# Ledger of designs, part 35: peptides against a protein of PDB entry 3PUK

Target 1, 227 residues: chain A of PDB entry 3PUK
Amino acid sequence: ERGLKSVVWRKIKTAVFDDCRKEGEWKIMLLDEFTTKLLSSCCKMTDLLEEGITVIENIYKNREPVRQMKALYFISPTPKSVDCFLRDFGSKSEKKYKAAYIYFTDFCPDSLFNKIKASCSKSIRRCKEINISFIPQESQVYTLDVPDAFYYCYSPDPSNASRKEVVMEAMAEQIVTVCATLDENPGVRYKSKPLDNASKLAQLVEKKLEDYYKIDEKGLIKGKTQS

## One batch from the design tools (peptide; aimed at target 1 F113 E129 N131)

Design b2_p14_7_s1 (made by RFdiffusion4, then SolubleMPNN; from b2_p14_7, 7 letters changed)
Fold by OpenDDE base, seed 4:
Structure b2_p14_7_s1 (fold): chain B 227 residues (1-227), chain A 14 residues (1-14)
Amino acid sequence: as target 1 above (227 residues)
Amino acid sequence: KLEEIKKKLEEFNK
């Protein structure tokens, strides 16, 4: 059995690098905060070089144009990352790169998607959503990237209830991405006391898992696993 | 979700 890190790397390799690979072609890869952490957790720079990546740059930083090279954007579907992408390709006369391959780590909201489509569609050679929105830590441990999750989930202030729900939804989605990556449909266990956070999260995960496997890539409904 | 993604991607790539 291979650890979660290796599984994640294999998924990225197949879903991203193999998808846009051209023999003899090098690309510049643009990463955001999340994908930087993600790749750092499961691969080395040498691995990326082997996949045809010449350099890695932070999408948030101002970068010099490399107009002769195609860019691989491996980014989260956030306004910040998308805005940075748009800055790179928004102007027809001042494109940073020759073309773009975009791979989102999760579902891209329609608002962002439409914004990209409206302004940069001609520059995009590939746009794909993959389902990896977690950081593998250990063989069976992952870290969620949900801002302020702890604060809102454990806030005693009722005024945070709406935000708490949003956070839990995000957490549940990320957990489902782990399951999808591992091809698992686990039975969900939780300890709810003293708060009901775990119970609520479990319910969300179960619901989302059900939905996922109903319409998964294989079109199959899988039974629960022991994982 | 996946069906939605597929649809969006198809539309985007046209």
Scores: peptide ipSAE 0.006, ipTM 0.376, DockQ to the pose 0.613
OpenDDE base, seeds 1, 2, 3, 5: peptide ipSAE 0.000, 0.000, 0.000, 0.006; ipTM 0.368, 0.371, 0.342, 0.386

Design b2_p14_7_s2 (made by RFdiffusion4, then SolubleMPNN; from b2_p14_7, 4 letters changed)
Fold by OpenDDE base, seed 3:
Structure b2_p14_7_s2 (fold): chain B 227 residues (1-227), chain A 14 residues (1-14)
Amino acid sequence: as target 1 above (227 residues)
Amino acid sequence: SLKERREKLKEFNK
């Protein structure tokens, strides 16, 4: 069985490719560091061709304009990726593509969203958030993308307590995206010793899951599922 | 909420 990788691919296919598909139309797809890893973990180039992608490009690299083609941006909602997008559409003379479809892997901060709206809203045909902020490794294994997680979680320095909380929140959020992708609301289990990190993380996950399923994408309330 | 977020994005998804 394909497990988590197949579930992630199905989610991307329905949320991104099916959403912007037009018969006979090819798009250039722009990826950042995270989405390159994400797609590499759950699909092949042949799969992308079937979805109407002619070529994939790195958003961070200098690229030649292809003004007759529309671009699909599948990117993380970070200042770096957003700035690269803005450079592609910031001026009429510098517009690299015909139009843009933007799909963020997570919630885009209002500050970044407003910056996009103010500068290049006319070039955007779609803008959505798909909430996949993890890398599937195996059928039941995934990797989180939280910078300096190890350092802050295990730091003995009390001055890092606030930073530790931020890291824990980020990890909890990404775990919730796994649950959302699987359409599950599991009972969280953990080992509490020797540190309380696992207990704290479990509490954060449970709280965020409750909030998520109060109003899901379908407007339904879902109870706890099997762990 | 997800509902509120969808409303904010409507201007790009017409």
Scores: peptide ipSAE 0.075, ipTM 0.780, DockQ to the pose 0.624
OpenDDE base, seeds 1, 2, 4, 5: peptide ipSAE 0.051, 0.051, 0.065, 0.049; ipTM 0.763, 0.761, 0.781, 0.763

Design b2_p14_7_s3 (made by RFdiffusion4, then SolubleMPNN; from b2_p14_7, 6 letters changed)
Fold by OpenDDE base, seed 5:
Structure b2_p14_7_s3 (fold): chain B 227 residues (1-227), chain A 14 residues (1-14)
Amino acid sequence: as target 1 above (227 residues)
Amino acid sequence: SLEEIKKKLEEFNK
């Protein structure tokens, strides 16, 4: 039985590296905070070399131009990461790389998408979303990346109710990406006491799973599997 | 939705 790390790596290999592979071509790969953790969790540098990545760079850091090489951006669809990308290709004369392949870990908001399209479309050879917004751990364990999730979910302050809902929505979305990655539609299990957070999250996950499989890539409806 | 995403990506990659 293959662990979650292997599944994640296979998905990245297929969705990202195979998608932009060109024989004999090396790319610079740009990572953000999340994707650095993601790749670190499921692959080694040698694996990336085999996929045609010569160097990995932090998108947030100042980097010297390598204008003769194409860049592979594997990043989260956040304003920060997108802004860094835009700076790399802000002007034709100042572009850091020859061209860009962009792979988002999750759905890119329209505002960011339009911003990219308006400013850098000619430099982009590929742009897609691969829907991996979790960090795989041992076997079937994973972690989510939702800022301040703990704080808001367990906050006794009613004023945080709206933020709590946003956080739960984000968590649910990430859990669904795990299910999508594993190609499973599990029956959700949870413990609701003493707080109802788990129940609420479970409901969100179930709803999102339903929506996902109704309009999945294969156009199929997948029944529930074992949790 | 995935359909919407695909549509947007198709438009983007034209």
Scores: peptide ipSAE 0.008, ipTM 0.355, DockQ to the pose 0.630
OpenDDE base, seeds 1, 2, 3, 4: peptide ipSAE 0.000, 0.006, 0.007, 0.006; ipTM 0.324, 0.359, 0.365, 0.358

Design b2_p14_7_s4 (made by RFdiffusion4, then SolubleMPNN; from b2_p14_7, 9 letters changed)
Fold by OpenDDE base, seed 3:
Structure b2_p14_7_s4 (fold): chain B 227 residues (1-227), chain A 14 residues (1-14)
Amino acid sequence: as target 1 above (227 residues)
Amino acid sequence: DLEKIKKELEEFNK
């Protein structure tokens, strides 16, 4: 059993590929740095072909137009990735593809979303946020994508306290996405000594898990699951 | 193809 990798793939298949699938239709898929790593960790090219993807492309590269094909953008909600998308559809005369399906790996800030709406709303057939902000490594191991996490968490400089909180918040959010993907509400365990970082992170995760299940799509409060 | 793209992305971010 592939454990976490298989669960992540099933989530992507359901949330992304099944959502935009049309019989007999092939799409070009655009990936950024994070989603390339994500898909590489949990699927093969043959899996993508089965889902109707004919070609995968790097969103950051200059690409020749394929105006007869629709494009599936599976990207992170970052200014860099969004700007690349906007280059593909920002000009009426220079649209690279027939239409776009956009799936963000996490919450897209309103500023970025508004920028997209203002420039190319007519070209977008679907825009959805999914909750996968981690890379599965093993059946029970994953990697978080939080820039400068090590630096701020272990900085002795008290001036970095505010940044440390931001980093810990981001880590907690990504951990919650793992739990959501696994459909679990785990009891959080940690080793607190010698630093209190693990304790603080655990508290943030527990709070976010409670909030997530209270406001989930089903409106159900799930009890703690065995982890 | 995924591995090729991964390499390209890594080079782009250098």
Scores: peptide ipSAE 0.031, ipTM 0.661, DockQ to the pose 0.023
OpenDDE base, seeds 1, 2, 4, 5: peptide ipSAE 0.029, 0.028, 0.021, 0.030; ipTM 0.646, 0.655, 0.598, 0.659; seed 4 fails the geometry check

Design b2_p14_8 (made by RFdiffusion4; failed a check: the pose's geometry)
Pose (drawn by RFdiffusion4):
Structure b2_p14_8 (pose): chain A 227 residues (1-227), chain P 14 residues (1-14)
Amino acid sequence: as target 1 above (227 residues)
Amino acid sequence: SRLTSTEKDEELRE
């Protein structure tokens, strides 16, 4: 099947689980709020065992160290989600697991990355960005994770216009991961209609996905595709 | 510019 959640599942399995899957052994997977919703969206937790995951746990709440099991961190590049990882490795009195495998849902800010590039420890065996920043609500419908996006797009023009841009970029980069997961580099068009916001956004997506496929690393897609 | 995931991975392995 080619359901939107089937496509995402095929990405997570190959880009995450298979990428650190050691045939004979199992791992503990850690999730933040987003990745929880993402995984609950495209599979049952039963399917995870077959993928090398014996236990899934919330990265937020404190956990008991299992120093003989390797950890699979499947999280977003969020200050909270990352600060929690640094609690397990490095500073201080650490560690909590035998090894660390980090998979970011989206591009990791240099600011956050530096905070883990230091307290690195030999543990962090891998750190990848898989670029999946959306929810496969239905086989043909997707939703983003841009909190309070509607309000910050149609609010007046007061003090909280600086956040509007923050929301506008968050939508743009997040939409780009939708195209990248579908292995599409589509042409961009907007409606040029009420308030003309789709124009500003269409430009951000156009610019960002040009920069994106200048780096992909999957090498499957470059230049505009038939979409 | 942004770095690739492999480049960041290699930096962390060092």

Design b2_p14_8_s1 (made by RFdiffusion4, then SolubleMPNN; from b2_p14_8, 6 letters changed)
Fold by OpenDDE base, seed 5:
Structure b2_p14_8_s1 (fold): chain B 227 residues (1-227), chain A 14 residues (1-14)
Amino acid sequence: as target 1 above (227 residues)
Amino acid sequence: MRKTSSEREEELRA
């Protein structure tokens, strides 16, 4: 059976590399903190070379222009990553690369998208969300990247309620990306605890799963699977 | 409802 790492890699290959592939063309790939970890977890540099990536660069670092090459941005839809992209292609500076292919690991909020559109739409060849916001560990193991999740989820301080909701929302989104990657619509199972975090998270996951399949499968909701 | 990637790409070209 195919491990989660191989599934993730295959999805990235199909959704990103195959999507923007041009024969004989090499690209520079820009990664952020999350996608660096993601790719490191499921591929090797040799794999990326085979997909037409000549150089991997950290989007957060200052980089010299390579104006004759197109850039593949595989990044999370965060203000930080988007701002770095905008510095590469924004009107305030010369373009660092010939053009951009943008692939977000998750849904890019309209606010960020509109910011991109307003400043550098003509430089963008492709812009997609691929819905992989988790790190594969083993065949059936993954990790979520939600800062301070533990702290806020288990905080008894009522003042953290709003922050807890944000964290729970982010966790739910990432879990949905796992399901999407595995092409599953699981029946969510949980054990309730005194803080009822599991129940809340389960509800969020179910809601987001419904939303995802409504959007991605032309309004058709995939039947629930047992996972 | 969230816009699809295709819709977003169309907006980039408008």
Scores: peptide ipSAE 0.514, ipTM 0.935, DockQ to the pose 0.596
OpenDDE base, seeds 1, 2, 3, 4: peptide ipSAE 0.495, 0.502, 0.506, 0.506; ipTM 0.932, 0.933, 0.934, 0.934

Design b2_p14_8_s2 (made by RFdiffusion4, then SolubleMPNN; from b2_p14_8, 7 letters changed)
Fold by OpenDDE base, seed 5:
Structure b2_p14_8_s2 (fold): chain B 227 residues (1-227), chain A 14 residues (1-14)
Amino acid sequence: as target 1 above (227 residues)
Amino acid sequence: MRKTSSEREEELKK
């Protein structure tokens, strides 16, 4: 059996690199904090070179223009990453790169998408969501990246209730991306604790799974499988 | 309902 890392890499290769591949063309790839960790977990620089990536740049850092090269943005659909992208193409100054291919790790909210559209649509060659918002570990293990998740989920302070819900939503979304990546629709299993976090999270996951498979690109409806 | 990537890409071309 292939580990989750290989599955993730194959998904990225197919959904991102193959999707924007052009013969003889090299691209600069822009990564954010999450995608840096993601790619580091499942590939090597040599792998990226084979996929036509000449240089990897941090989207958050100031970068010199390379106006003759197209840029591949593999980023999270966050205001921070989007704003950095917009600075590359949406400023009054000359754009940093020749064109952009954008691949989001998750669904990009309409608000952010519309902001991109209004600012630099003409510079964008591709714009897709690939639904990988987790870090693969050995075998079938993965890590979620939700800031302060532990703190808010287990906080006894009622004032954190709203924040807890936001965190749980984010966690549920990331779990769904794991399922999507593995092409699975698991029957969610959990053990509830006094705080009932597991139950709430399970409900969110189930709801989001339903939503995902209702509108997936393949139009497939999958039955629940063993989790 | 969420728009598909294809739909959004078409919007970018407008």
Scores: peptide ipSAE 0.434, ipTM 0.917, DockQ to the pose 0.653
OpenDDE base, seeds 1, 2, 3, 4: peptide ipSAE 0.414, 0.423, 0.429, 0.429; ipTM 0.914, 0.915, 0.917, 0.916

Design b2_p14_8_s3 (made by RFdiffusion4, then SolubleMPNN; from b2_p14_8, 7 letters changed)
Fold by OpenDDE base, seed 3:
Structure b2_p14_8_s3 (fold): chain B 227 residues (1-227), chain A 14 residues (1-14)
Amino acid sequence: as target 1 above (227 residues)
Amino acid sequence: MRKTSSEREEELLK
């Protein structure tokens, strides 16, 4: 078995494709940069065809309208991706597709969510957050999508302290999505180095794990696992 | 308190 890749695919299949499935219906799927990498890492085009996806489009590119088809947006909750979605549905006379199913890879900020609600609510059939913000690599290995993480975390320049904190926060958030996907609440462990980066990251992860399980959709608080 | 994904979806589809 494919380990983490298989787990991620099963999560996407259940949380996205099964959730919006309609018998005999084909959808156009819109992806951004992150979700393109994510799906490429854990599935094939044949898998997507089996899930009712007829074609994949890049949300950033200019696209011709296909007004008779519904669109599945599997995107990150970023201003860039959300703005592209809004361009597709913001004008009543120029809607690109019949309707939209939106699945975010992480929590969508209130500012972006409210913007969507104000402009495009009538065109939306689903809007969910599935909490997968990492790329699976090996059986139990994943890659975080945090630009310049190494540079800021290991920078000796004190002027980068604020940037380092932002990077650490982003890394911690993505690690929590891995734990959520695996349905685990691990006791976070780390090896100390000359720099306190590992300790700081561990503390952030622990805090975010506590928050996640407290506000879980099922309202269940899980005890710490040994992993 | 943060609203759940389900709560926000209900709000959006209302």
Scores: peptide ipSAE 0.532, ipTM 0.929, DockQ to the pose 0.673
OpenDDE base, seeds 1, 2, 4, 5: peptide ipSAE 0.522, 0.528, 0.527, 0.531; ipTM 0.928, 0.929, 0.928, 0.930

Design b2_p14_8_s4 (made by RFdiffusion4, then SolubleMPNN; from b2_p14_8, 5 letters changed)
Fold by OpenDDE base, seed 2:
Structure b2_p14_8_s4 (fold): chain B 227 residues (1-227), chain A 14 residues (1-14)
Amino acid sequence: as target 1 above (227 residues)
Amino acid sequence: MRLTSSEKDKLLKE
């Protein structure tokens, strides 16, 4: 049985650390709430040291400049995380670090990307989206990071319908990242629930899977696999 | 149409 944690770690090593690796160079790594949990779930600090990370910092906290070192931002594409990044590089005189490598855990919306481009493009050496938006727990078990998912999905109040849809979209997106990480295109199976939430979620996952593989950078179209 | 990671990276360097 292949461990999901090891698969996730290998993906991060390849997509992030190998991508920006420079021999003999150490970087400061900036993490947000999600990526802190993600890395904690699949690696140790010693592993990060081996990958050339000297210090891990919380992107949300105020930090002293280390202007001689480059920074690796492994963050979610959220306004909060992006705003923190922009504060680090928004002013030429106030740059916290020498340069930035940005790796988003998911698709970065055009609005956020354009904001980054307009303000900090010259400070950025790399910008990639690696599509890992889940937390591995067990060998083949993962958890999703969707706040209040349980509350809204099972709310009987019709006024929460719009929020429920948003939650389901987020869940579906994160499930797709699991498939992408495992290089799978599964047929979606589910057990129906009284509120038919499982069916709706399954449909969203299938749609997003199709979209993901259509825009695969290698142009690969995979057939359905069992999972 | 979504920009790929490669496209985003390229755009930042322009």
Scores: peptide ipSAE 0.240, ipTM 0.859, DockQ to the pose 0.746
OpenDDE base, seeds 1, 3, 4, 5: peptide ipSAE 0.226, 0.214, 0.214, 0.232; ipTM 0.852, 0.848, 0.850, 0.859

## One batch from the design tools (peptide; aimed at target 1 I215)

Design b2_p15_3 (made by RFdiffusion4)
Pose (drawn by RFdiffusion4):
Structure b2_p15_3 (pose): chain A 227 residues (1-227), chain P 15 residues (1-15)
Amino acid sequence: as target 1 above (227 residues)
Amino acid sequence: ETELVNEEERRLYFS
């Protein structure tokens, strides 16, 4: 099947689980709010065992150290989600697991990355960005994770216009991960209609996905595709 | 062994 959640599942399995899967042994997977919704969206937690995950736990709440099991961190590049990882490795009196495998849902800010590039410890065996920043609600419908996006797009023009851009970029880069997961580099068009916001956004997506496929590293797609 | 994300790629993207 080619359901949207089937496509995403095929990505997670190959880009995350298989990428650190050691045939004979199992791991503990850690999730933040987003990745929880993402995984609950495209599979049952039963399927995870077959993928080398024996236990899933919330990265937010404190956990008991299992220093003989390797950890699979499947999290978003969020200050909260990352600060929690740094609690397990490095500063201080650490550690909590035998090894760390980090998989970011999206591009990691240099600011956050530096905070973990230091307290690195020999533990962090891998740090990848898989670029999946959306929810496969239905086999043909997707939703983003841009909190309070509607309000900050149609609010007046007061003080909180600086946030509008923050929301506009968050939508743009998050939409780009939708195209990248579909292995599509589509042409961009907007409606040029009410308030003309799709124009500003269409430009951000166009610019960002040009920069994106200048880096991919999957090498599957470059230049505009038939979409 | 340790594998990290490429900083030049991320800087290019966030540019």

Design b2_p15_3_s1 (made by RFdiffusion4, then SolubleMPNN; from b2_p15_3, 9 letters changed)
Fold by OpenDDE base, seed 5:
Structure b2_p15_3_s1 (fold): chain B 227 residues (1-227), chain A 15 residues (1-15)
Amino acid sequence: as target 1 above (227 residues)
Amino acid sequence: MIELLDEKKRKEFFS
């Protein structure tokens, strides 16, 4: 039985902790709102200690420099999280930590990536996207972190149409990360009534799945799996 | 594990 929580943890362990592990080295880990929820859902502090994490800090909070230690940033690719990271490393005299390992939960937009590259590339030892943008709840249940999704998806106000599209795109991206985490390329099924929201979301997910597996790590297109 | 989705970005970052 593959519990979703255990699958997520194993993926994080492989993609993040194993990637930056150095024998005898402890790191400070910086989390944002989403990754705090994510790790809380699939591991314990003792697990993180075993992975060489001595302290967990909230990236949004003011923190004292610990310049002799490297920092592991496990964060979402948002302007807020990236800006907090940039404040930690944007100035040589004010660097909070010795170096940074950055692991984004999803694709980092060019605008944010360019800001990072321009400001503190020399401080970065790793920068990777691991494609986990969901919260595992149970073996077969996950939740999405999309603010105001309910409101915009079900708003009868036509003026919210543009925002609805943005929200649905974000939801579709997160669903794709679930599929990627499970190494699945499912056919998407939906209930079309009473609104067409499910249909629209399904179409977005299908399209994004195609795009994802078209450019996967192996450059192979994975065939459809059971839904 | 995906380093960067955009190969161009990868090359530019690690160059």
Scores: peptide ipSAE 0.023, ipTM 0.467, DockQ to the pose 0.119
OpenDDE base, seeds 1, 2, 3, 4: peptide ipSAE 0.013, 0.023, 0.022, 0.021; ipTM 0.471, 0.488, 0.492, 0.447

Design b2_p15_3_s2 (made by RFdiffusion4, then SolubleMPNN; from b2_p15_3, 7 letters changed)
Fold by OpenDDE base, seed 5:
Structure b2_p15_3_s2 (fold): chain B 227 residues (1-227), chain A 15 residues (1-15)
Amino acid sequence: as target 1 above (227 residues)
Amino acid sequence: DIELLNEEKRKYFFS
């Protein structure tokens, strides 16, 4: 059985590095909080060097321009990360890098995409959504990046019900990205006690899996797998 | 300009 870390790395290598690789070209890679954790979980700096990355920078920090080099943005589709990107390329006279390759870890909302399109389309060579929104821990263990998930899911306060739904939607989406990364469409199993959270989450995952696999990368419907 | 490559499933854009 394949380790999850290796699968994730292979996916990133194929979807990101192979996609933007040019012979003899080095890039600066910009990471946000999530992708820093993600890459740290599945690769080393030496691996990134082999993929043509010379330097890794934090997208949130104020960075010096390197105008002769292209930048690879591997970031989450969040307002914060997108805003940082826009600051790098929003002004024609103040572009920090020669051009940008953007790879989002998940679906980029239209609102954010439109901001990018409106401000710096000419600077972007690639913009791709790669659907990796989890951190691999072990061969079969991953963590989700959903703020306050524990608090809302296990809150006894009924007033938090609406937020709980939002959190569960986010978790379900990220679980689907795991399935997509592993190329699986599992029948979801869960334990119902002590709360119905698992059942609700399972239903959301099932629904989102159905939506995701309506059309796969090859235009086919993927049947259920046993995982 | 950035264009959507796949209208059925938005995964890839290019300029």
Scores: peptide ipSAE 0.024, ipTM 0.513, DockQ to the pose 0.143
OpenDDE base, seeds 1, 2, 3, 4: peptide ipSAE 0.019, 0.019, 0.018, 0.013; ipTM 0.517, 0.538, 0.518, 0.429

Design b2_p15_3_s3 (made by RFdiffusion4, then SolubleMPNN; from b2_p15_3, 8 letters changed)
Fold by OpenDDE base, seed 5:
Structure b2_p15_3_s3 (fold): chain B 227 residues (1-227), chain A 15 residues (1-15)
Amino acid sequence: as target 1 above (227 residues)
Amino acid sequence: SIELLDEEKRKEFFS
């Protein structure tokens, strides 16, 4: 077994915790709905303590300032999460924390990134985009986080075709992030009945995998596996 | 420091 949960944890440890670790420094970690589920799926609180996290806070909740501590934001690049971050640092007099380390689970849209740049750049010690947009369930099972995916993918209404395409794109992107996390370029297998959704998604995944490995850090295109 | 997946966006951040 490949142990997807352990792989995800190792990825987070390397990309997030090792990236911002300072000896003797404790941080408050802010999580959103997705990253709460993500971390809950692949680690324990004791693991986080070992990584220098003293407490976990929900980014959506009102929180008392802890001005002497730096904050680690491990959040999805959504308007809601970003807005909560902005509220924490938008005012110099009302900064909730000493500084921020921000780690996005995926590409941060330009609109959100620009808001951060304009409002909170001085408070940010680190901003990094990582590619973890899935929840590991089992050693080889993951769950995607695409809102309304079921509704649009299985909608018989032709008017939803455009939204269906957007959903498919998002799903394909997340699947590719799984592959990237596992360092795999799998052959895509699917069942096309009763709808062609699986085939369409497979095509998108294959395309995105190709694009990813063309521009990967090694500049190498990996062969397809039987995964 | 900023490390973004898009190099152009990274450049824009520091400009």
Scores: peptide ipSAE 0.216, ipTM 0.791, DockQ to the pose 0.188
OpenDDE base, seeds 1, 2, 3, 4: peptide ipSAE 0.033, 0.081, 0.033, 0.066; ipTM 0.653, 0.668, 0.698, 0.634

Design b2_p15_3_s4 (made by RFdiffusion4, then SolubleMPNN; from b2_p15_3, 8 letters changed)
Fold by OpenDDE base, seed 4:
Structure b2_p15_3_s4 (fold): chain B 227 residues (1-227), chain A 15 residues (1-15)
Amino acid sequence: as target 1 above (227 residues)
Amino acid sequence: MIELLDEEKRKYFFS
């Protein structure tokens, strides 16, 4: 299968599950709102079982400790998700799990990362940013999980201008993760009328793509693709 | 101990 869902699943499999795989070991997986949607879009529970996940837990919910098992946190780099993680491992006496593997769906801000590092470093076996901040809908269609994006992008209220910029930035970042997932560095084109939203977003995407592909895994610059 | 991966990508993305 060459569909986007399959590509996303394959990336998650290699970047997350294969990365922390240990033969014969089962893990508890912690998900937040976004990653729940993400995994739901591209895999089944049976797939997760095959990857060594015994149970899935919502990171936001109160959970009973399972101190003999390691936990795989597949979460977005948000204060809320990070805070929940910190509560799980912030106290030596109250650790909910044996150890943690953390995989962020996008870049974790230094402030959050440092907070984790300062509080829970000894409990963390691995921390990785896998850069998948979109939800595949169809073979060639994806959606962005940006709250109220439509409203702020098309609101005529000038008071929403600042929020619109924030939303645009978030969308641009997520689009870059799509490109990264597909290993593409496309030229960005847009229709400038009637609104300049597409233009603004395109410019943001282009800039972020440039930044992202300044260096690849081998220290090379990825050229523009024809996608 | 934390093993943080993709640090180089992160650096450029946020630059």
Scores: peptide ipSAE 0.041, ipTM 0.429, DockQ to the pose 0.548
OpenDDE base, seeds 1, 2, 3, 5: peptide ipSAE 0.020, 0.019, 0.014, 0.021; ipTM 0.476, 0.342, 0.458, 0.336; seeds 1, 2, 5 fail the geometry check

